# Peptides against a protein of PDB entry 5OOQ: the designs that were tried, part 155

Target 1, 227 residues: chain A of PDB entry 5OOQ
Amino acid sequence: YREDVRQVVTHPANALSFLQPGRLVEISVNGKDNYGWGAVVDFAKRINKRNPSAVYTDHESYIVNVVVNTMYIDSPVNLLKPFNPTLPEGIRPAEEGEKSICAVIPITLDSIKSIGNLRLYMPKDIRASGQKETVGKSLREVNRRFPDGIPVLDPVKNMKIEDEDFLKLMKKIDVLNTKLSSNPLTNSMRLEELYGKYSRKHDLHEDMKQLKRKISESQAVIQLDDL

## One batch from the design tools (peptide; made by RFdiffusion4, then SolubleMPNN)

Design b2_p24_2_s3 (from b2_p24_2, 7 letters changed)
Fold by OpenDDE base, seed 3:
Structure b2_p24_2_s3 (fold): chain B 227 residues (1-227), chain A 24 residues (1-24)
Amino acid sequence: as target 1 above (227 residues)
Amino acid sequence: MPAVTRLESGSLLYNAANDAPLKL
């Protein structure tokens, strides 16, 4: 069910309108290389200059450039080609104990695990020296501010996905989550992941309310200092 | 007004849940 939801959410018809510059997205390349949360730079339709008649799947038909702060330091980032989602060998996230750097990587929609409800203000020239590192610092701060995870867009409430089959799927998931919450003992591990995401959704609503309050308080303080 | 937070990095973080979809 989670993969089915991901397939719908990451479909071009749904995802592209939310891939604005600075949109936070959770990245997993080839189901193996987890880069964590990155920030969207831009996206473009995938065009094969050598084979203009190349047909891509819907999820592979667009390339999204994202800033990540988890690139392994010794990755051959100089071999990265803009708008080429086929990553060179050795391009991977840093493992535990390894040093990481900031990089811009081209990914497909299929490499998006989640779309966040947060957006960074992006530098105008992300390719300029130090700009990707600034975004990387911002990503670290965001992760620190959201220890329970970055809030994910609600496919129905936020993304306005109105497909009847999708709505039925979401209702089934909600019913299953409710049933699992009523019987805590048996399916604890899968429930901890789903409830971790859903409890993060409810705690994220409260954390977003608290963040909105802190923002309103900070804006009120800024207005008080200007008086 | 979208709730905007200034990060220590100087970047702005805002809640984009209600951002109008890009008209493609």
Scores: peptide ipSAE 0.266, ipTM 0.797, DockQ to the pose 0.572
Fold by OpenDDE base, seed 5:
Structure b2_p24_2_s3 (fold): chain B 227 residues (1-227), chain A 24 residues (1-24)
Amino acid sequence: as target 1 above (227 residues)
Amino acid sequence: MPAVTRLESGSLLYNAANDAPLKL
């Protein structure tokens, strides 16, 4: 269920309007490299100059530049290429006991775990000396001020996602969370059963993905015609 | 204006959903 929600929330049709400069996002690259909460610098449509005919998935079709404060200090950050989400070998978050630095990393929408309900005021030039470190200090302070975690955007109330299947998904999650709070052991088994039933409805997820793609394409065309 | 909280760093933090003051 969490992954299904993430797929909907991070789809371009929903996410891009909430990826303003300074938006806090939780980052997990390739499902394994957890950088924690970072701040959005900007985003752009992914363009492959070497292969203009390259087809990307919806979640890989945009590059988001994000400031993180958890980059391992000895990571080869000088090898980072702007708008290239294929990170060089050795680019990773610091482990426990390791020193970290601030870096701007290019990620795909698929690397966004959560979109926060908070924005930082961002420096005009994040590439200027000391600006990344200033954002890094701000991120540390935010994490300190929110010990229970940074507030996540509500997909329905805040993001205005009105898809009927998504609303049904959210209602199911709410019911499960209510039940989990009342009986954790019985609900873990039921969560697995529901996850297994929902995994079999992967076809609905593809259908929703296709529908959202069509809506996004139509909205992008409308916005281009209205400009 | 969105309710803005000033951080010790001098940066500004604001609620990006409804521009409401962050209750910290």
Scores: peptide ipSAE 0.261, ipTM 0.806, DockQ to the pose 0.349
Fold by OpenDDE base, seed 4:
Structure b2_p24_2_s3 (fold): chain B 227 residues (1-227), chain A 24 residues (1-24)
Amino acid sequence: as target 1 above (227 residues)
Amino acid sequence: MPAVTRLESGSLLYNAANDAPLKL
């Protein structure tokens, strides 16, 4: 059920409007490489220059650049290519007892485990010397301030996901959490139906959400300048 | 949570719950 929710939350139609610069996101690459909480730099639609006709799944169709502070120090970070989510061999988070560094990694939406309810004010040029490390220090401080974890966006209240099948899924999860019986198969079937609806409306819905995001970002910047 | 918090790094942390799509 958590995966079913994650799939809906990380769908472009829902997620992109919340991937503003500095948005905190929890990152898990290939379900095994857990980088923890990182900060969004930017995102772009995935373009294959070698094969312009390449079709990606909805979750693979965008690349999100994120700052992480958990990259293994001996990872070949110099081999990272901007906007290429196919990470080189040896790119991994530091294990316990290993040293970590700050890096910007390109990920897909499918590598987002959670979208946080917090946003950092990001430096204008994250690629400038020392800027990633500054963000890395901020991430460490945030993790220290939230020992119980960074607050996650509410899919309904914050993300305004109002699809009936999704709401039914959420209700079933709540029932499960209260140790009431639910049917996992029924939830999976509804998720497939939901995705079918999202895929058909994706382009128009995405465009609308991107516009709304830009408006929201502008308002957020104004509020920060008034401080 | 406070709307905005100054971090020791000098960066700002703010609650982004309101970054929800504005209902037009």
Scores: peptide ipSAE 0.209, ipTM 0.784, DockQ to the pose 0.418
Fold by OpenDDE base, seed 2:
Structure b2_p24_2_s3 (fold): chain B 227 residues (1-227), chain A 24 residues (1-24)
Amino acid sequence: as target 1 above (227 residues)
Amino acid sequence: MPAVTRLESGSLLYNAANDAPLKL
């Protein structure tokens, strides 16, 4: 059920409007490489220049660039390519006792474990010298200030996912958190139907995203003028 | 005004849920 919720939350129709620059996201690559909380730089639709006819799943169809501060120091970070989610061999988080560095890594939506209810103010040029390290310091401070964990976006209250089937899923999870008795297979079939509905709304979502971005940018400018 | 908390690093932290002041 947690995975089912994650699949809905990280679907492009829901997630993309919340992947603004500086959005905190919890990152797990290939279900094993846990980078912890990182900050979104940007995202784009995945384009395969070598195979323009490549078909990706909805969760693989977008690439999100994120700053992490947990990259193993001896990782071949110079081999990282923006918007290429196929990470070179040796790209991994630091283990206990290992030194870490800041890096920008390209991930798919499927590598997002959680979307945080926090945003950092991001440097204009994250690739400039020292800017990633500044974000890395900010991430450490945020983690220190939230010892119980970074607050996660509420799918209903914050993300405004109002799909009836999703609301039913959330109610079932709430009931199951109190009662262990529901069949996972029935929920999986219903999620596939939901994904089909969300995929059809994608074009409308991009339009809404552009509008929300403009509103957010306008609000940010107003705040900068008031500071 | 979306409540912005200034971090010691000089960065700004925004509560992204409701633009409310982040009570740290």
Scores: peptide ipSAE 0.170, ipTM 0.800, DockQ to the pose 0.323; fails the geometry check

Design b2_p24_2_s4 (from b2_p24_2 with S1M D3A T6R E19D D20A D23V)
Fold by OpenDDE base, seed 4:
Structure b2_p24_2_s4 (fold): chain B 227 residues (1-227), chain A 24 residues (1-24)
Amino acid sequence: as target 1 above (227 residues)
Amino acid sequence: MPAVTRLENGSLLYNAANDAPLVL
């Protein structure tokens, strides 16, 4: 059920309007490489220059560049290519007892575990010397301030996901969390139907969400200038 | 004081520009 919610939340139609620069996101690459909470730099539609006709799934169709502060120090970070989510071999988070560094990594929407209800100030030039480390310090401070975890966006209240099937899914999850028996199989089938609806409406919803994003980004800039 | 503002989407915006502690 958590994966079912994640699939809806991270769908381009829902997620992109919340991926402003500095947005905190929890990152898990390939279901095994947990980088923890990172900060969004930017995102773009995935373009394959070698194969322009390449078709990606909705969750693989966008690349999000994120600052992480948990990259293993001996990772070949020099081999990282902006907007290439196929990470080089050896790119991994630091394990317990290993040293970590700050890095910008390109991820897909499928690598987003959670979208946080927090946004950091993001430097205009994150590639400039010391800027990633500044963001890395901010990430450490946020983690220190939220020992119980960074607050996650509410899919209904914050993201305004009002799809009836999604709301039914959320209600079922709430019931399950209260130990009321629900059939897992019934929920998986409904997720596929829900995803199919999102996929068909993606383009229109994306356009609307992109417009909403631009509005919210403009407001955020105004607020930053007042700070 | 680093001003914390709430965005229209309900998210909190923190000024992380300075080594100033994030105000919660």
Scores: peptide ipSAE 0.075, ipTM 0.671, DockQ to the pose 0.086
Fold by OpenDDE base, seed 2:
Formats: structure tokens, sequence, C-alpha cells
Structure b2_p24_2_s4 (fold): chain B 227 residues (1-227), chain A 24 residues (1-24)
């Protein structure tokens, strides 16, 4: 059920609007490499230049660049490619007793464990010397200020996920947290139906975004003709 | 939490719980 909620929260239709620069997100790559809380730099739709016909799942269809302060110091960070979520061998978080560095890593939405309530002010040029380290210091201070963990976005109150089936899922989770009795299989099938609905909403959102961009571009052209 | 908090390094921390998606 927690994974089911994570899947809905991290779906592009819900997550992308909260992945503004500086948004804090909890990062787990491949379910094993826990980087802890990082800060969003930017995101983009995943484009495979070598295989333009590549089809990605919804959760793999976007790349999020995040600043982490937990990268193992001897990780080959120079091999990191922006917007390539296939991380080089040896890219891992520092273990206990190991030294860490700040890095910008490209991740998929599936590597987001949680989306936080908090945003850092992000430098305009995160690639400039010392900027990643500044963000890394900010992340350390935030973690120190929130020893019980960084507050996570409420899917209903904050993210405004008002889908009836999701609300039913949340109610079931609340009931299950009180009563362990509901069959996991029935919820999984309903989650797939939810994903199908979210995918359609996302397509509409991208269409609306493209339309707004075209309107803005048209208004900019009109303003240029009036000057 | 205040809407904006200054960190020790001078950076700003924002409470973005209610940052409605700027539907860009």
Amino acid sequence: as target 1 above (227 residues)
Amino acid sequence: MPAVTRLENGSLLYNAANDAPLVL
C-alpha cells in the first residue's frame, strides 16, 4: 500500500507540478542506493537520441536532476551525463564512515521515495564552482533542523489528488492501518485502473501546457508587433 | 513554519506545502 501511494504520488500527472527548482525529494535509486534528501535542479521529458522510438513507462518518461550531498567521494561523478538516468558503475551513496561529496544526478520519477513540503532557494547556475556545495550545506542544515524527518507532501491536502479511487485507496490504507484485513491483490488491480486514468490526465496536462506556451508565444509576438 | 526561513549560510528555505503547481 505504501508503494501504491508512492506510485500515484510519483506519477507525472501528480509529481511534475511539485518538482520545482529547490524542491526537496527523498531519493532511492534502484531500491538500494539511498541518497537521502536531495534538492531538485530541473526536470525534462526523457528523450533517447539513439532510439527516438523508445517507449518508457510513465515513471521512466521524465528525468529529474537532483543535488545530493551523500555521493561517495570516489564515485566516478565525472562520468555522469545530464538527463541520462543510467548511472555509471561505482555511482553510489557513501556508506557509514565513508566521505561524501555533492553531486547532481539524473534520476527517474521511480527513484523518488518522497516529495517534501520544503524548497531551497536554488542558485541560478548550479554548475558554477561551489554552488553544489552551498546547496549541500543547506541540505545538511535542513536535515539537522528536522531530526524526525523532512515533512512530506500530503497527497490530498497539498497535492490535491482528488481522484475518487485514490481517496478510496487512502481510506483503505487508513482502515488497514487500523485493520490489516484487505487483500493486496484487489488494490493492485485498482491501482492499474488508476494509472490508466492518470496517464490520460497527464496527456491533457501536457496539451494544456503546450497550448499555454503557444498562447504566451503568440502574446509575445503581438507585443513585439505593438513596439 | 514561517513561509520563508533563512539558513545559517544565508540561503532561504521555503515552506512549499501549498505551492500550487504553477500550471506553467
Scores: peptide ipSAE 0.438, ipTM 0.874, DockQ to the pose 0.622
Fold by OpenDDE base, seed 1:
Structure b2_p24_2_s4 (fold): chain B 227 residues (1-227), chain A 24 residues (1-24)
Amino acid sequence: as target 1 above (227 residues)
Amino acid sequence: MPAVTRLENGSLLYNAANDAPLVL
């Protein structure tokens, strides 16, 4: 369900109007390379000069240039081509313990995990010396200010997506989230009631409360990952 | 959130939740 929402949100008909310069977007390339939150520079329709007849999917039909501050320091960033979303080998985010640098990378809409509620001031010439690093500093500060994550655009309230099937999807997700939130509580309460009936010992009741909470949290996480 | 926040580096952060979509 989360992927279905992402597909609708990142569709050109919905996403492009929110890809203003400085818009914060969460970036995942090829489903594995998580760059975290970056800032939009610009976007353009994908044009294949070698094959003008190339047909791209909707999610691959536009290229978005984004500033990231998580590029691995030894990545061959000089091989990056503007408006070419096929990234050279070795272009990756820094892993834990590795140093990162700021870079501008071209991505497709399919590489957008989330669109944020926030925009940075974007310098007019991001290619000028020090400008990408300035944006990178801003991104670090934003991440520090939002430890629980950058607020994501509400697809209905903010993006005004009014598609009936999408609204039905959102309603299903809300019902599932409510059930998932209520099921841990209901299962914890049912288990508390069960243990309240069977456990005369206070210590077993507390241990079981904690275990139930962990099981319910784990089940909720598994079910949320399946959404 | 405030509509605009100044960052330590002097840059600006905007609440763009209700930004009018760019007319493409």
Scores: peptide ipSAE 0.444, ipTM 0.876, DockQ to the pose 0.831
Fold by OpenDDE base, seed 5:
Structure b2_p24_2_s4 (fold): chain B 227 residues (1-227), chain A 24 residues (1-24)
Amino acid sequence: as target 1 above (227 residues)
Amino acid sequence: MPAVTRLENGSLLYNAANDAPLVL
């Protein structure tokens, strides 16, 4: 069920409107490399210059650049290529007892575990000296202020996901969480079928949501200047 | 949560729970 919700939440049609600069996201690369909470820099549609005919899944079709503060210090961060989500060998989070550094990593939507309710103010030039470290300090302070975890966007209340099948899923999860003093195993199969149906409807909804995002990003900048 | 909180480094933290584009 959690993975099922994650698939819907991280779908481009839902996620992209919430991936504004400074948005906090929880990152797990390839389901193994947990970087914890990072901050979105920007995102772009994935373009394969070498193979323009490359077809990506919906979750792999966008690259999100994220600041993390958990990169292993000896990771070959100089080998990171902008907008290339195929990370070089040795790029990993620091383990317990290892030193970490701040880095900007390109990830896919599939590497987003959760989207937070919170946004940091992001520097205009994150590549400038000391800017990543400033964001890294902010991330540490946020984690300290939220010891029980950073609040996650409500898919229904905040993200306004109104799909009937998704709402039924959420209701089942609520019932299960109320029951999850008992056995969690059985219900993962039904969401893959829902997601396949959702993907086809979402291609049309993505274009509308991308348009709405561009309008809202412009309005959010205006509202920030009026404060 | 307050809508805006100042961090120790002077940076701002925003409650962006509703910062999605207004689905008009």
Scores: peptide ipSAE 0.438, ipTM 0.869, DockQ to the pose 0.445

Design b2_p24_3_s1 (from b2_p24_3, 10 letters changed)
Fold by OpenDDE base, seed 5:
Structure b2_p24_3_s1 (fold): chain B 227 residues (1-227), chain A 24 residues (1-24)
Amino acid sequence: as target 1 above (227 residues)
Amino acid sequence: MEEEERKKWETTVFDESENPVTLP
C-alpha cells in the first residue's frame, strides 16, 4: 500500500510542483539500486527524438536530474547521457565498504521513493567543478541532522492532494493498517482500481495543463515577436 | 562572492514555505 501512495505522490500532476531545484528525493532505480536521498537539479519532459510517437507511462514521461552522493567510485559516470534514464551498465550505488562519489543521474518519476519536505540551496551550475561535491556535503549534513530520516512531504497537508479518490485511498490504507485486513489482495486490487481511476482523471488534467502551457508559450513567443 | 555563496548553501535548506533554514 505504500506503493499505491507512492504512485499517486510521484504522478506528474502531483510531483512536478515539488521537484524544484534542491528538493530532496529518495531514489531507488529499477527497484534495486538504492541511492538514498538526493537533491533535484531539474526535470524535463521525456522526448524520444528517434521515435517521436513513443508513448511513455505517466511515471516514465519525465526525466529528473538528481545529485546523489552514493555513486560507486568506479561507476562509469562518463557514460551517463543527459536525459537518458537508461543507465549504463555498472552505474550503481556504492555497497557497504565501497567508496562513493557524487554524481548527477537522470531518473524517472518511478525511481522516486519519497519526496522530502526539505530543499537544499543549489549552486547555479551544478556541472561546474566541485559543485556536485558541495551538494554531496550538504546531503551528508542533512542525513546527520535527521538520524530518524528526512521528513517526507505530507500528501494532503503539504502537497494539497485533494482528489477524492486519493483521499479514499488514504483512508483505506489507514483502515488496512489498523485492521490488518484478512484479505490484503482484494484490498490491493481495489486500491489499484482507485488509482487507475485517479490516473485517468489526472491524465486528462495534465494534458489540459500541457495544452495550456503550450498555448501560453506560443502566446509568449508571439508577444516576443510582436515587441 | 563564490566563497560566501558556497558557505551559505552548504548549511542552508528551505522549508515547505521555501524559506531558507540554516542547519544547526
Scores: peptide ipSAE 0.028, ipTM 0.666, DockQ to the pose 0.239; fails the geometry check
Fold by OpenDDE base, seed 1:
Structure b2_p24_3_s1 (fold): chain B 227 residues (1-227), chain A 24 residues (1-24)
Amino acid sequence: as target 1 above (227 residues)
Amino acid sequence: MEEEERKKWETTVFDESENPVTLP
């Protein structure tokens, strides 16, 4: 169900009005390369000059240029072409322990995992020296200030998606989330209450935070499997 | 001036209404 929501949210009819410069978007390229949260530079309709008859899916019909701060330092970023979503070989996010750099990458709408309810003020010339790095610092600061995650646009309240089938889908998800949240085995709040009653020691409080995180992760995984 | 503008930029985001807001 999360993928169904993503497909609706990232459809051009819904997404493009929220892809203003500086809009935060969570990026996953080809379902493999997770760049985390980036900032939108601009977007354009995909035009194949070599094959004008090329038919793209709705989600592949637009290219979004985004600043990321998680590019692997040894990636061939000089080979990146604006508005070409076919990334050169070796373009990837940095792994844990690797150094990262800031880069502007062209992505399709299909590479957007979520749209954030935040916008950065973008420099007029992102290609000027130091401007990408400035955006990169801002992205780090945003992540620091939102340790529980960057707020995502509400498809109904914020994006004003009023499609009846979509609203039914959202209601179904809400019911499932309520059931999951009410499950004593997975309810992090209930666990916190339970452990809070038994936790007289500071060490148990940290263990409780870790368990709460694991439960939240497990809930997220269960939600991914059930939605 | 440029550093102050940079610092302001680094801490400023826009809300849903496109109003500039300082990050918490």
Scores: peptide ipSAE 0.031, ipTM 0.613, DockQ to the pose 0.236; fails the geometry check
Fold by OpenDDE base, seed 4:
Structure b2_p24_3_s1 (fold): chain B 227 residues (1-227), chain A 24 residues (1-24)
Amino acid sequence: as target 1 above (227 residues)
Amino acid sequence: MEEEERKKWETTVFDESENPVTLP
C-alpha cells in the first residue's frame, strides 16, 4: 500500500506542482541507494536527442536535479550529467563511517520516496563554487531541527489528490494501520486505472510549462522583496 | 551580504504559501 501511494504521489500529474526549487524530497535510487533528504534544484521533461521516438513511463518521463549531502566522497561526481538519470558506476551514498560530499544528481520521479512539506531557500546559481555545500549545511540543519523526521506532504490535504480510488486506498491504509488486515493485491489493479486517468487528463507538457512559469514568477517576487 | 545570505539559506524555509519562514 505504501508503494501504491508513492506511485500516485510521484506521478507527474501530482508531483510536478510540488517540485519547486528548494523542495525537500527523500531519495532512493534503484531501490537500494538511499541518499536521504535532498533539495530540488530544477526539473525537465526527459528528452532523448539520440532517439526522439523513445517512450518513457510516466515516472521516468521527467528528470529532477536534486542536491544531496550524502554522496560518497570518492564517487566519480565529475561524470554526472544534468538531466541524465543513468548514473555512472561508483555513484553511491556514503556508508557508515565513510565521508560524504554534496552533489547534484539527476533522478527520475520513480526515485522519489517522499515529498516534504518544506522548501529551502536556494541560491540562484547552484553550480557556483561553494553553493552546493551551503545547501548541504542547510540540509544538515533541517535534519537536526526535525529529529522525528521531515514533515511529508499530505496527498489529500496538501496535494489535493481527490481521485475516488485513491481516497479509497488511503482509507484502506488507515483501516489497515488500525486493523493489520489488508491484502495488497486488490490495490495494484486500481493503481493502473489511476495512472490511466492521470495520463489522459493532463497534458503534462503544458502543465510543466505553466509550473516553470509560476516557479520563476515566485522566485522573482521573493527576490524583489529582498531587494 | 554573502554571510547573511548563507545564514538565510541555512535557516529559511518556505511554507505552503511560498513565503519564506525562519525555522524554529
Scores: peptide ipSAE 0.027, ipTM 0.670, DockQ to the pose 0.202; fails the geometry check
Fold by OpenDDE base, seed 3:
Structure b2_p24_3_s1 (fold): chain B 227 residues (1-227), chain A 24 residues (1-24)
Amino acid sequence: as target 1 above (227 residues)
Amino acid sequence: MEEEERKKWETTVFDESENPVTLP
């Protein structure tokens, strides 16, 4: 059930409007490499220039650039490509007792475990020297201030997911948290129906363009207030 | 200016509505 909720929350139709610069997201790459909480830099639709006919799943159709502060120090970070979510061999989080560094990594929506109800103020040029480390310090400070965990966006209250099938799923989860009786097969069928509805209702490309414009406009306004 | 900006990034957190949040 938690995975079912995650699939809906991380679907482009729901997630993209909450992937503003500085948005905190919990990151797990390929379901194995847990980077913990990172900060969103930006996102873009995944385009394969070598194979323009490449079809991606909804959860793999966007690349999200995120700052993490948990990258293993000896990871080949110089091999990272900003628009390639296929990470080079050796790119991994630091294990217990290992040193970590700050890095910007490209991930897919499928690599998001949760979306936080917090957003960092982000530097304008994350590629400038020392800027990633500044974000890394901010991430550490947030983790210090939230020892019980970073608050997660409520799918209904915060994300305004009003899909009837999703609301039924949430109600079912609430009932199950009180009564252990629900069949996993019913949830998988509802997820397929949800994805079908989302894909039909949203032109994800147009939505992305609108979101990018809004983000750019918001950044311009912040610049005016700091002058 | 750079130090003030750095301090702002280290301390300023916003909620879902992009309002500044006072962290506990």
Scores: peptide ipSAE 0.026, ipTM 0.667, DockQ to the pose 0.267

